# Peptides against a protein of PDB entry 6UG1: the designs that were tried, part 248

Target 1, 304 residues: chain A of PDB entry 6UG1
Amino acid sequence: SNEERKRRKYFHMLYLVCLMVHGFIRNEWINSKRLSRKLSNLVPEKVFELLHPQKDEELPLRSTRKLLDGLKKCMELWQKHWKITKKYDNVGLYMRTWKEIEMSANNKRKFKTLKRSDFLRAVSKGHGDPDISVQGFVAMLRACNVNARLIMSCQPPDFTNMKIDTSLNGNNAYKDMVKYPIFWCEVWDKFSKKWITVDPVNLKTIEQVRLHSKLAPKGVACCERNMLRYVIAYDRKYGCRDVTRRYAQWMNSKVRKRRITKDDFGEKWFRKVITALHHRKRTKIDDYEDQYFFQRDESEGIPD
Target 2, 301 residues: chain A of PDB entry 6UG1 as posed
Amino acid sequence: SNEERKRRKYFHMLYLVCLMVHGFIRNEWINSKRLSRKLSNLVPEKVFELLHPQKDEELPLRSTRKLLDGLKKCMELWQKHWKITKKYDNEGLYMRTWKEIEMSANNKRKFKTLKRSDFLRAVSKGHGDPDISVQGFVAMLRACNVNARLIMSCQPPDFTNMKIDTSLNAYKDMVKYPIFWCEVWDKFSKKWITVDPVNLKTIEQVRLHSKLAPKGVACCERNMLRYVIAYDRKYGCRDVTRRYAQWMNSKVRKRRITKDDFGEKWFRKVITALHHRKRTKIDDYEDQYFFRRDESEGIPD

## One batch from the design tools (peptide; made by RFdiffusion4, then SolubleMPNN)

Design b2_p28_4_s3 (from b2_p28_4, 15 letters changed)
Fold by OpenDDE base, seed 3:
Structure b2_p28_4_s3 (fold): chain B 304 residues (1-304), chain A 28 residues (1-28)
Amino acid sequence: as target 1 above (304 residues)
Amino acid sequence: KEFEKRLKELQKKLEELLKEFEEYLKKE
């Protein structure tokens, strides 16, 4: 019905806002001074020096290579720190079906909300789910004075799915779900004027994304619970930015159709949500990023 | 304290934006 379409669109929006606020809160928690002091001790001086290379005036690419090597070593150090990777309870922050949402509304399950103290303890001990691990990795890089962003791929229910039953059955459903991350890191490269993508936990990869990312879900089974639609970046200064354009090869042709921003009202509204979450002044880094997104939009074109 | 204040201000703004969206859906 038209009413069910409106209901699903509203619930998608509400769920999206809740996810974006969750990311904002986690981004504050990883700025903890107490956690920062503990995590900085995991990074040897030689690795810190690689994270902060001098500018090579002859070949800026040499400085970028040092930074990339420093980030690789930080991923290795993080793997040594992280002792226990817990499975997600159910689907974690991956996309729920409409049936699962309906069944969850009927189940008065007290969602055990993780407290700030429990999160900080989990990160400090190296015990938690993959999301806590990624968030802790961002905290470690920030403790080393690296301009690291927390990236969140927000997975609200698919309002474009009008099927009554959306049950996902299959023994491999968990493996397919966790094949791609929901949280990752970006690091500012001051030499190339670009964001470096870092997945320290799932794919254990570092990328300089041009047209496509390895972090973008591929295949039907993986996309059932992880649809790349809303990739939100949270920086150390409480900036919030939509960075979906970096990871979406087909933003205009495919991704936009699955977003609330498919229409002009939704676009303006979503910009207001981002603005509400954005608690810093604009910087030259934002200008370079917007220029990159513009070039990516022009290069994709309008689908015929 | 400062972060809690920012969260409260954020909550108010988001509640306003949720209402704007609900009103739009009534007109669709």
Scores: peptide ipSAE 0.548, ipTM 0.945, DockQ to the pose 0.893
Fold by OpenDDE base, seed 2:
Structure b2_p28_4_s3 (fold): chain B 304 residues (1-304), chain A 28 residues (1-28)
Amino acid sequence: as target 1 above (304 residues)
Amino acid sequence: KEFEKRLKELQKKLEELLKEFEEYLKKE
């Protein structure tokens, strides 16, 4: 019905806002001064120096290579720190079906909300789910004065799915779900004027995204619980930015159709949500990023 | 304290935005 379409659109929006607030709260938690002091001790001086290379005036690419090597070593150090990767409880922050949402409304399942103290303890011990691990990795880089962002791929229920039964079939549902991350890291490269993508936990990869990312879900089974639609970046200064354009190959042709921003009202409304979460002034880094997004929009072209 | 204040201010703004969206859906 039209009413059910409206209901699903509203619930998608509400769920998206809740996820974005969750990311905002986690981004504050990883700024903990107590956690920072503990995590900085994991990084030896030689690795710290690689994270902060001098500008090579002859070949700026050498400075980027040092930063990339420093980030690789930080991933290795993080793997040594992280002792226990827990499975997600149920589907974690991956996308729920409409049926699962309807059934969960009837079941007063007390979601065990992780407290700040428990999060900080989990990161400090190296015991937690992959999301806590990624968030802790971002905290470690921030403890080393690296301009690292927490990235969250927000997975609200698909309002474009009007099927009544949205049950997912298959024994490998969990493996397919966790094949791609929901949380990752970005690091500002001051030499190339670009964000470096870092997945320290899932794919254990560092990439300089040009046209496509390895972190973008591919294949039907993986996309059932992980649709690239709302990739939100949270920086150390409480900045909030939509960075979906970086990771979407087909933003205009495919991704936009699955967002509330498909219409003009939804676009304006979503910009107000981002603005409400954005607690810093604009910087030259934002200008370089917007220029990159503009170039990516031009290079995709207008969908036929 | 300061973060809790920011969170309350954020909550108020988000509640206003949720109402704006609800009103839009009623007009569609």
Scores: peptide ipSAE 0.547, ipTM 0.945, DockQ to the pose 0.879; fails the geometry check
Fold by OpenDDE base, seed 1:
Structure b2_p28_4_s3 (fold): chain B 304 residues (1-304), chain A 28 residues (1-28)
Amino acid sequence: as target 1 above (304 residues)
Amino acid sequence: KEFEKRLKELQKKLEELLKEFEEYLKKE
């Protein structure tokens, strides 16, 4: 019905806002000065120097290579720190079906929200789910004065799915769900004027994304609970930006159709949400990023 | 704390934006 379509759009939007606020709160928690002091001690001086290379005037690419090597070593150090990766409770922050949303609305189950103190303890001990691990890795890089962003792929329920029963039953459902991350890191490369993508936990990869990312979900089973639609970046200065364009190969042709930003009202509304979460002044880094997004839109072309 | 104040201000703005979206859906 038209009413059910409206209801699903509303719940999609509400859930999206809640997820974006969750990312914003986690981004503050990883700025903890107490946590920063502990995590900086995990990074030897030689690795710190690689994270902060001098500008090579002859070949700026050498400076980028040092940064990439430093980030690789930081991933290895992080794996040594992290002792226990917990499974997600149910589906974590992956996409729920409409049936699961309805069942959760009927179940007054107190969602035990992780407290800040428990999060900081989990990161400090190396004990938690993959999302906590990624968030802790971003905290470690920030502790080393690296301009690292927390990236969140927000997974609101799919308002374009009008099926009544969307039950996802299968023995491999969890494996397919966690095949791609929900949280990752981006690091600013001051030499190339680009964001470097870092997945320290799931795929354990570093990318300089050009047209597509390995972090973009592929295949039907993986996309059931992880649809790349809203990739939000949270920086150390409480900046908030939509970076979906980086990770979406087919932003205009495919991804936009599954966003609330498919229409002009939804686009303007979503920009207001981003603006509400964005608590810093614009910088030259934002200009370089917007220029990159523009070039990616031109390169994709208009969908037929 | 400063962050708690910021969260309250954010919450208010987001509640207004949720209402704007609800009103749009009523007109659609």
Scores: peptide ipSAE 0.540, ipTM 0.943, DockQ to the pose 0.899
Fold by OpenDDE base, seed 5:
Structure b2_p28_4_s3 (fold): chain B 304 residues (1-304), chain A 28 residues (1-28)
Amino acid sequence: as target 1 above (304 residues)
Amino acid sequence: KEFEKRLKELQKKLEELLKEFEEYLKKE
């Protein structure tokens, strides 16, 4: 019905806002001074120096290569720190089906909301789910004075799915679900004036995304619970930005159709949500990023 | 303290935005 379409659109937006607030709160928690002091001790001086290379005036790419090597070593150090990767409780922050949402509304399951103290303890011990691990990695890089963003791929229920039963069958659902991350890191490369993508936990990869990311879900089974639609970046200064364009090859032709930003009202409304979460002034880094997104939109063109 | 204040202010703004969205859906 039209009512069910409206209801699903509303629940999509409510869920998206809740997920974006979750990312905002986790982004504050990883700014903990106590955690920062502890995590900085995981990074040897030689690795710290690689994270902060001098500008090579002859070949700026040499400086980028040092930063990339430093980030690789940080991923290796993080793997040594992280002792226990817990499975998600049910689906974690991956996409729920409409049936699962309806069943969850009826079941007053006390979601054990992880407290700040428990999060800080989990990161400090190296015990937690993959999301806590990624968030802790971002905290470690921030502790080393790296301009690292927490990236969250927000997975609200698919309002474009009008099927009544959206139950996902089978034991393989978890493996396919966790094949691609929900959280990752971006690091500002001051030399190339670009964001470097870092997945320290899942794919264990570092990318300089041009057109495609390895973090973008591929295949039907993986996309059932992980659809690239809302990739939100949270920086150390409480900036919030939509960075979906970086990771979406087909932003205009495919991704936009599955976003609230498919219409002018939804675009304006979503910009207000981003603005509400954005607690810093604009910087030259934002200008370079917007220029990159513009060039990516021009290069994709208008879908036929 | 300061973060809790910011979070309350954020919550209020987001509640207003959710209401704006509900009002839009009623007009569609």
Scores: peptide ipSAE 0.516, ipTM 0.937, DockQ to the pose 0.875

Design b2_p28_4_s4 (from b2_p28_4, 12 letters changed)
Fold by OpenDDE base, seed 4:
Structure b2_p28_4_s4 (fold): chain B 304 residues (1-304), chain A 28 residues (1-28)
Amino acid sequence: as target 1 above (304 residues)
Amino acid sequence: SEFEEFLKKLEKELKELLEEFKKYLEEE
């Protein structure tokens, strides 16, 4: 019905806001001074120096290579720190079906919300789900004065899916679900004027995204619970930015059709949500990023 | 804490945005 379409659109937006606020809260928690002091001790001086290379005036790429090597070593250090990767409870922050949402509304199960103290303890001990692990990795980089962003791929229910989806099949579904991350890291490369993508936990990869990311879900089964639609970046200064364009190959032709921003109202609303979560002044880094997104939009073109 | 006050403000702003959207869906 038209009412069910409206209901699903509303619930999608509500859920998206809740996810974006969750990312914002986690981004504050990883700014904890107590956590920072603990995590800085995981990074030897030699690795710290690689994270902060001098500018090579002759070949700036040498400085980028040092930073990349420092980030690789940080991933290795993080793997040594992280002792227990817990499975997600059910689907974690992956996309739920409409049926799962309806069924969960009837189940008054008090989900024990993870408290800040419990999160900080989990990160400090190296015990938690993959999301906590990624968030802790971002905290470690921030503790080393690296300009690291927390990235969240927000997975609200698909308001464009009007089908009553049957339950997604059990055991294979979890492997396919977790094949691609929901949380990752970006690091600002001051030499190349680009964001470096770092997945320290799932794919254990570092990439300089040009046209395609390895973190973008591929294949029907993987996309059932992980649709790349809303990739939100949270920086150390409480900046909030939509960075979906970096990871979307087909932003205009495919991704936009699945976003609330497909219409003018949804675009305006989503901008208001981003603005409400964005608590810093604009910087030259934002200008370089916006220029990169513009170039990516021009290079994709308008879908026929 | 300053962060709790910030979260209260953010909660208010987000509630207002959700009500704006609810009204829009009622008008559609």
Scores: peptide ipSAE 0.127, ipTM 0.742, DockQ to the pose 0.929
Fold by OpenDDE base, seed 5:
Structure b2_p28_4_s4 (fold): chain B 304 residues (1-304), chain A 28 residues (1-28)
Amino acid sequence: as target 1 above (304 residues)
Amino acid sequence: SEFEEFLKKLEKELKELLEEFKKYLEEE
């Protein structure tokens, strides 16, 4: 019905806001001074120096290569620190079906929310789900004075799916779900003027995204619970930015159709939400990023 | 704490945005 379409749009937006606020709160928890002091001790001086290379004036790419090597070593150090990767309870922050939402509304399960103290303990011990692990990795890089962002792929229910029954059948549903991350890291490369993508936990990869990312879900089964639609970046200065364009090869032709920003009202509304979560002044880094997004929009062209 | 006050303010602002959107959907 038209009413069910309206209800699903509204619930999608409510859920999106809740996810974006969750990312914001986790980003504050990452900035814990107590955690920072503990995590800085995981990084040897030699690795710290690689994270902070001098600018090579002859070949700036040499400086980027040192930074990439430093990030690789940080990822290896993080794997040594992280002792226990817990499975998600149910689907974690992956996309729920409309049926699962309806069933959960009837079941008033008091979900015990993870407290800040529990998060800090989990990160410090190296015991937690993959999201906590990624968040802790961002905290470690920030403890080393690296300009690292927490990235969250927000997975609100698909308001474009108008099927009544959206049940996902299959024993492999969890494996397909966790094949691609929901949280990852970006690191500012001051030499190339680009963000470097780092997945320390899931794919264990470092990439300089040009046209597509390895972190973008591929295949029907993986996309059932992980649709790349809202990739939100949270920086150490409480900046909040939509970075979906980096990870979406087909932003205009495919991704936009599945976002609330498909219409002018939804675009304006979503900009208000981003603005409410953005607590810093604009910087030259934002200018370089916006220029990159503009060039990516031009290069995609108008969808035929 | 300053952060809790910020979260309360943010919660208010986000509720207002959700009500704005709800009204828009009622007018469609």
Scores: peptide ipSAE 0.142, ipTM 0.750, DockQ to the pose 0.899
Fold by OpenDDE base, seed 1:
Structure b2_p28_4_s4 (fold): chain B 304 residues (1-304), chain A 28 residues (1-28)
Amino acid sequence: as target 1 above (304 residues)
Amino acid sequence: SEFEEFLKKLEKELKELLEEFKKYLEEE
């Protein structure tokens, strides 16, 4: 019905806001001074120096290469620190079906929210789910004075899916679900004036994204619970930015159709939500990023 | 704490935005 379509749009937006606030809260928690002091000790001086290379005036690319090597070594150090990767409880923050939402509304199950103290302990011990691990990795980079962002791919229910019964099959569904991450890291390269993408936990990859990312879900089974629609960046200064354009190859032709921002009202409304979560002044880094997004929009073209 | 006050303010602002969106959906 038209009413069910409206209800699904509303619930999608409500769920999206809750996810974005969750990302914001986790981004504050990883700024903990106590955690920072502990995690900085995981990074040897030689790795710290690679994270902070001098500008090579002859070949700026050499400085970027040092930073990339430093980030690779940080991923290796993080793997040594992390002892236990827990499975997600149910589907974690992956996309739920409409049926699963309806069933969960009937089940007044007390959702055990992870407290700040429990999170800090989990990161400190190296015990937790993949999301906690990524968040802890961002905390370690921030402890080393790296301009690292927490990235969250928000997975609200698909308001464009009007099917009633989308029962997803059981055991194989978990492997397909976790094939691509929901949380990852971005690091500012001051030499190339670009964000470097880092997945320290899932794919264990470092990318300089141009047109496409390895972190973008591919294949029907993987896209059932992980659709690239709302990729939100949280920086160390409580900045919040939509960075979906970086990871979406087909933003205009495919991704936009599955966002609330498909219409002008939804676009304006979503910008207000981003603004409410954005607690810093604009910087030259934002200018370079917006210029990159503009070039990506021009290069994709207008969908026919 | 300053963060708890911020969260309360943010919760208010986000509720207002959700009601704005709800009204829009009712008018469609």
Scores: peptide ipSAE 0.137, ipTM 0.746, DockQ to the pose 0.886; fails the geometry check
Fold by OpenDDE base, seed 2:
Structure b2_p28_4_s4 (fold): chain B 304 residues (1-304), chain A 28 residues (1-28)
Amino acid sequence: as target 1 above (304 residues)
Amino acid sequence: SEFEEFLKKLEKELKELLEEFKKYLEEE
């Protein structure tokens, strides 16, 4: 019905805000001064120097290579620190079906919310799920004065799916779900004026995204619980930005149709949510990023 | 429309909630 369509759109919006607020809270927690002091000790001076290369005036690419090597070594150090990767409880922050939402509304299961103290302890010990591990990796880079963002792929229920959910009962459902991350890192390259994408936990990859990312879910089974729609960046200064354009090859033709921002009301509402979560002034880094997004929109073209 | 009014109300409630969460995070 038209009412059920409205209900699903509303619940999608509410769920999206809750996810974005969760990302904001985790981004604050990883700014903990106590955690920063502990995590800085994991990074040797030689690796710190690679993270902070001097500008090579002859070949700026050499400075970018040093930064990439520093980030690679940080991923190796992080893997040595991280002792226990826990499985997600159920689906974690991956996308729920409408049936799962309806069933969960009937079952008042108290989700054990992880407290700040428990999170900081988990990161410090190297014990937790992949999301906590990525968040801790961002904290380690921030402890080394690196301009690292926490990236969250927000997975609200699909308001465009009006079908009755078929049971996602497959033996590989968990493997397909966790094939691509929900959380990752971006690092600002001051030499190339670009964000470097870092997945320290899942794919263990570093990339400079041009047209597509390795982190973008591919295949029907992986996309059932992980649809690239809302990739939100949280920086060390409490900036909040939509960076979906970086990871979406087909933003205009495909991704936009699955977003609340497909209509003018949804666009205005989503901008207000971003503005409410954005607690810093604009910088030249935002100008370079917006220019990159503009060039990506021009290169994709307007779908006919 | 009633739906647009509802969405405006929700936007207000969500802003207030975000401000409360911000205050809560400043006090911990």
Scores: peptide ipSAE 0.026, ipTM 0.589, DockQ to the pose 0.039

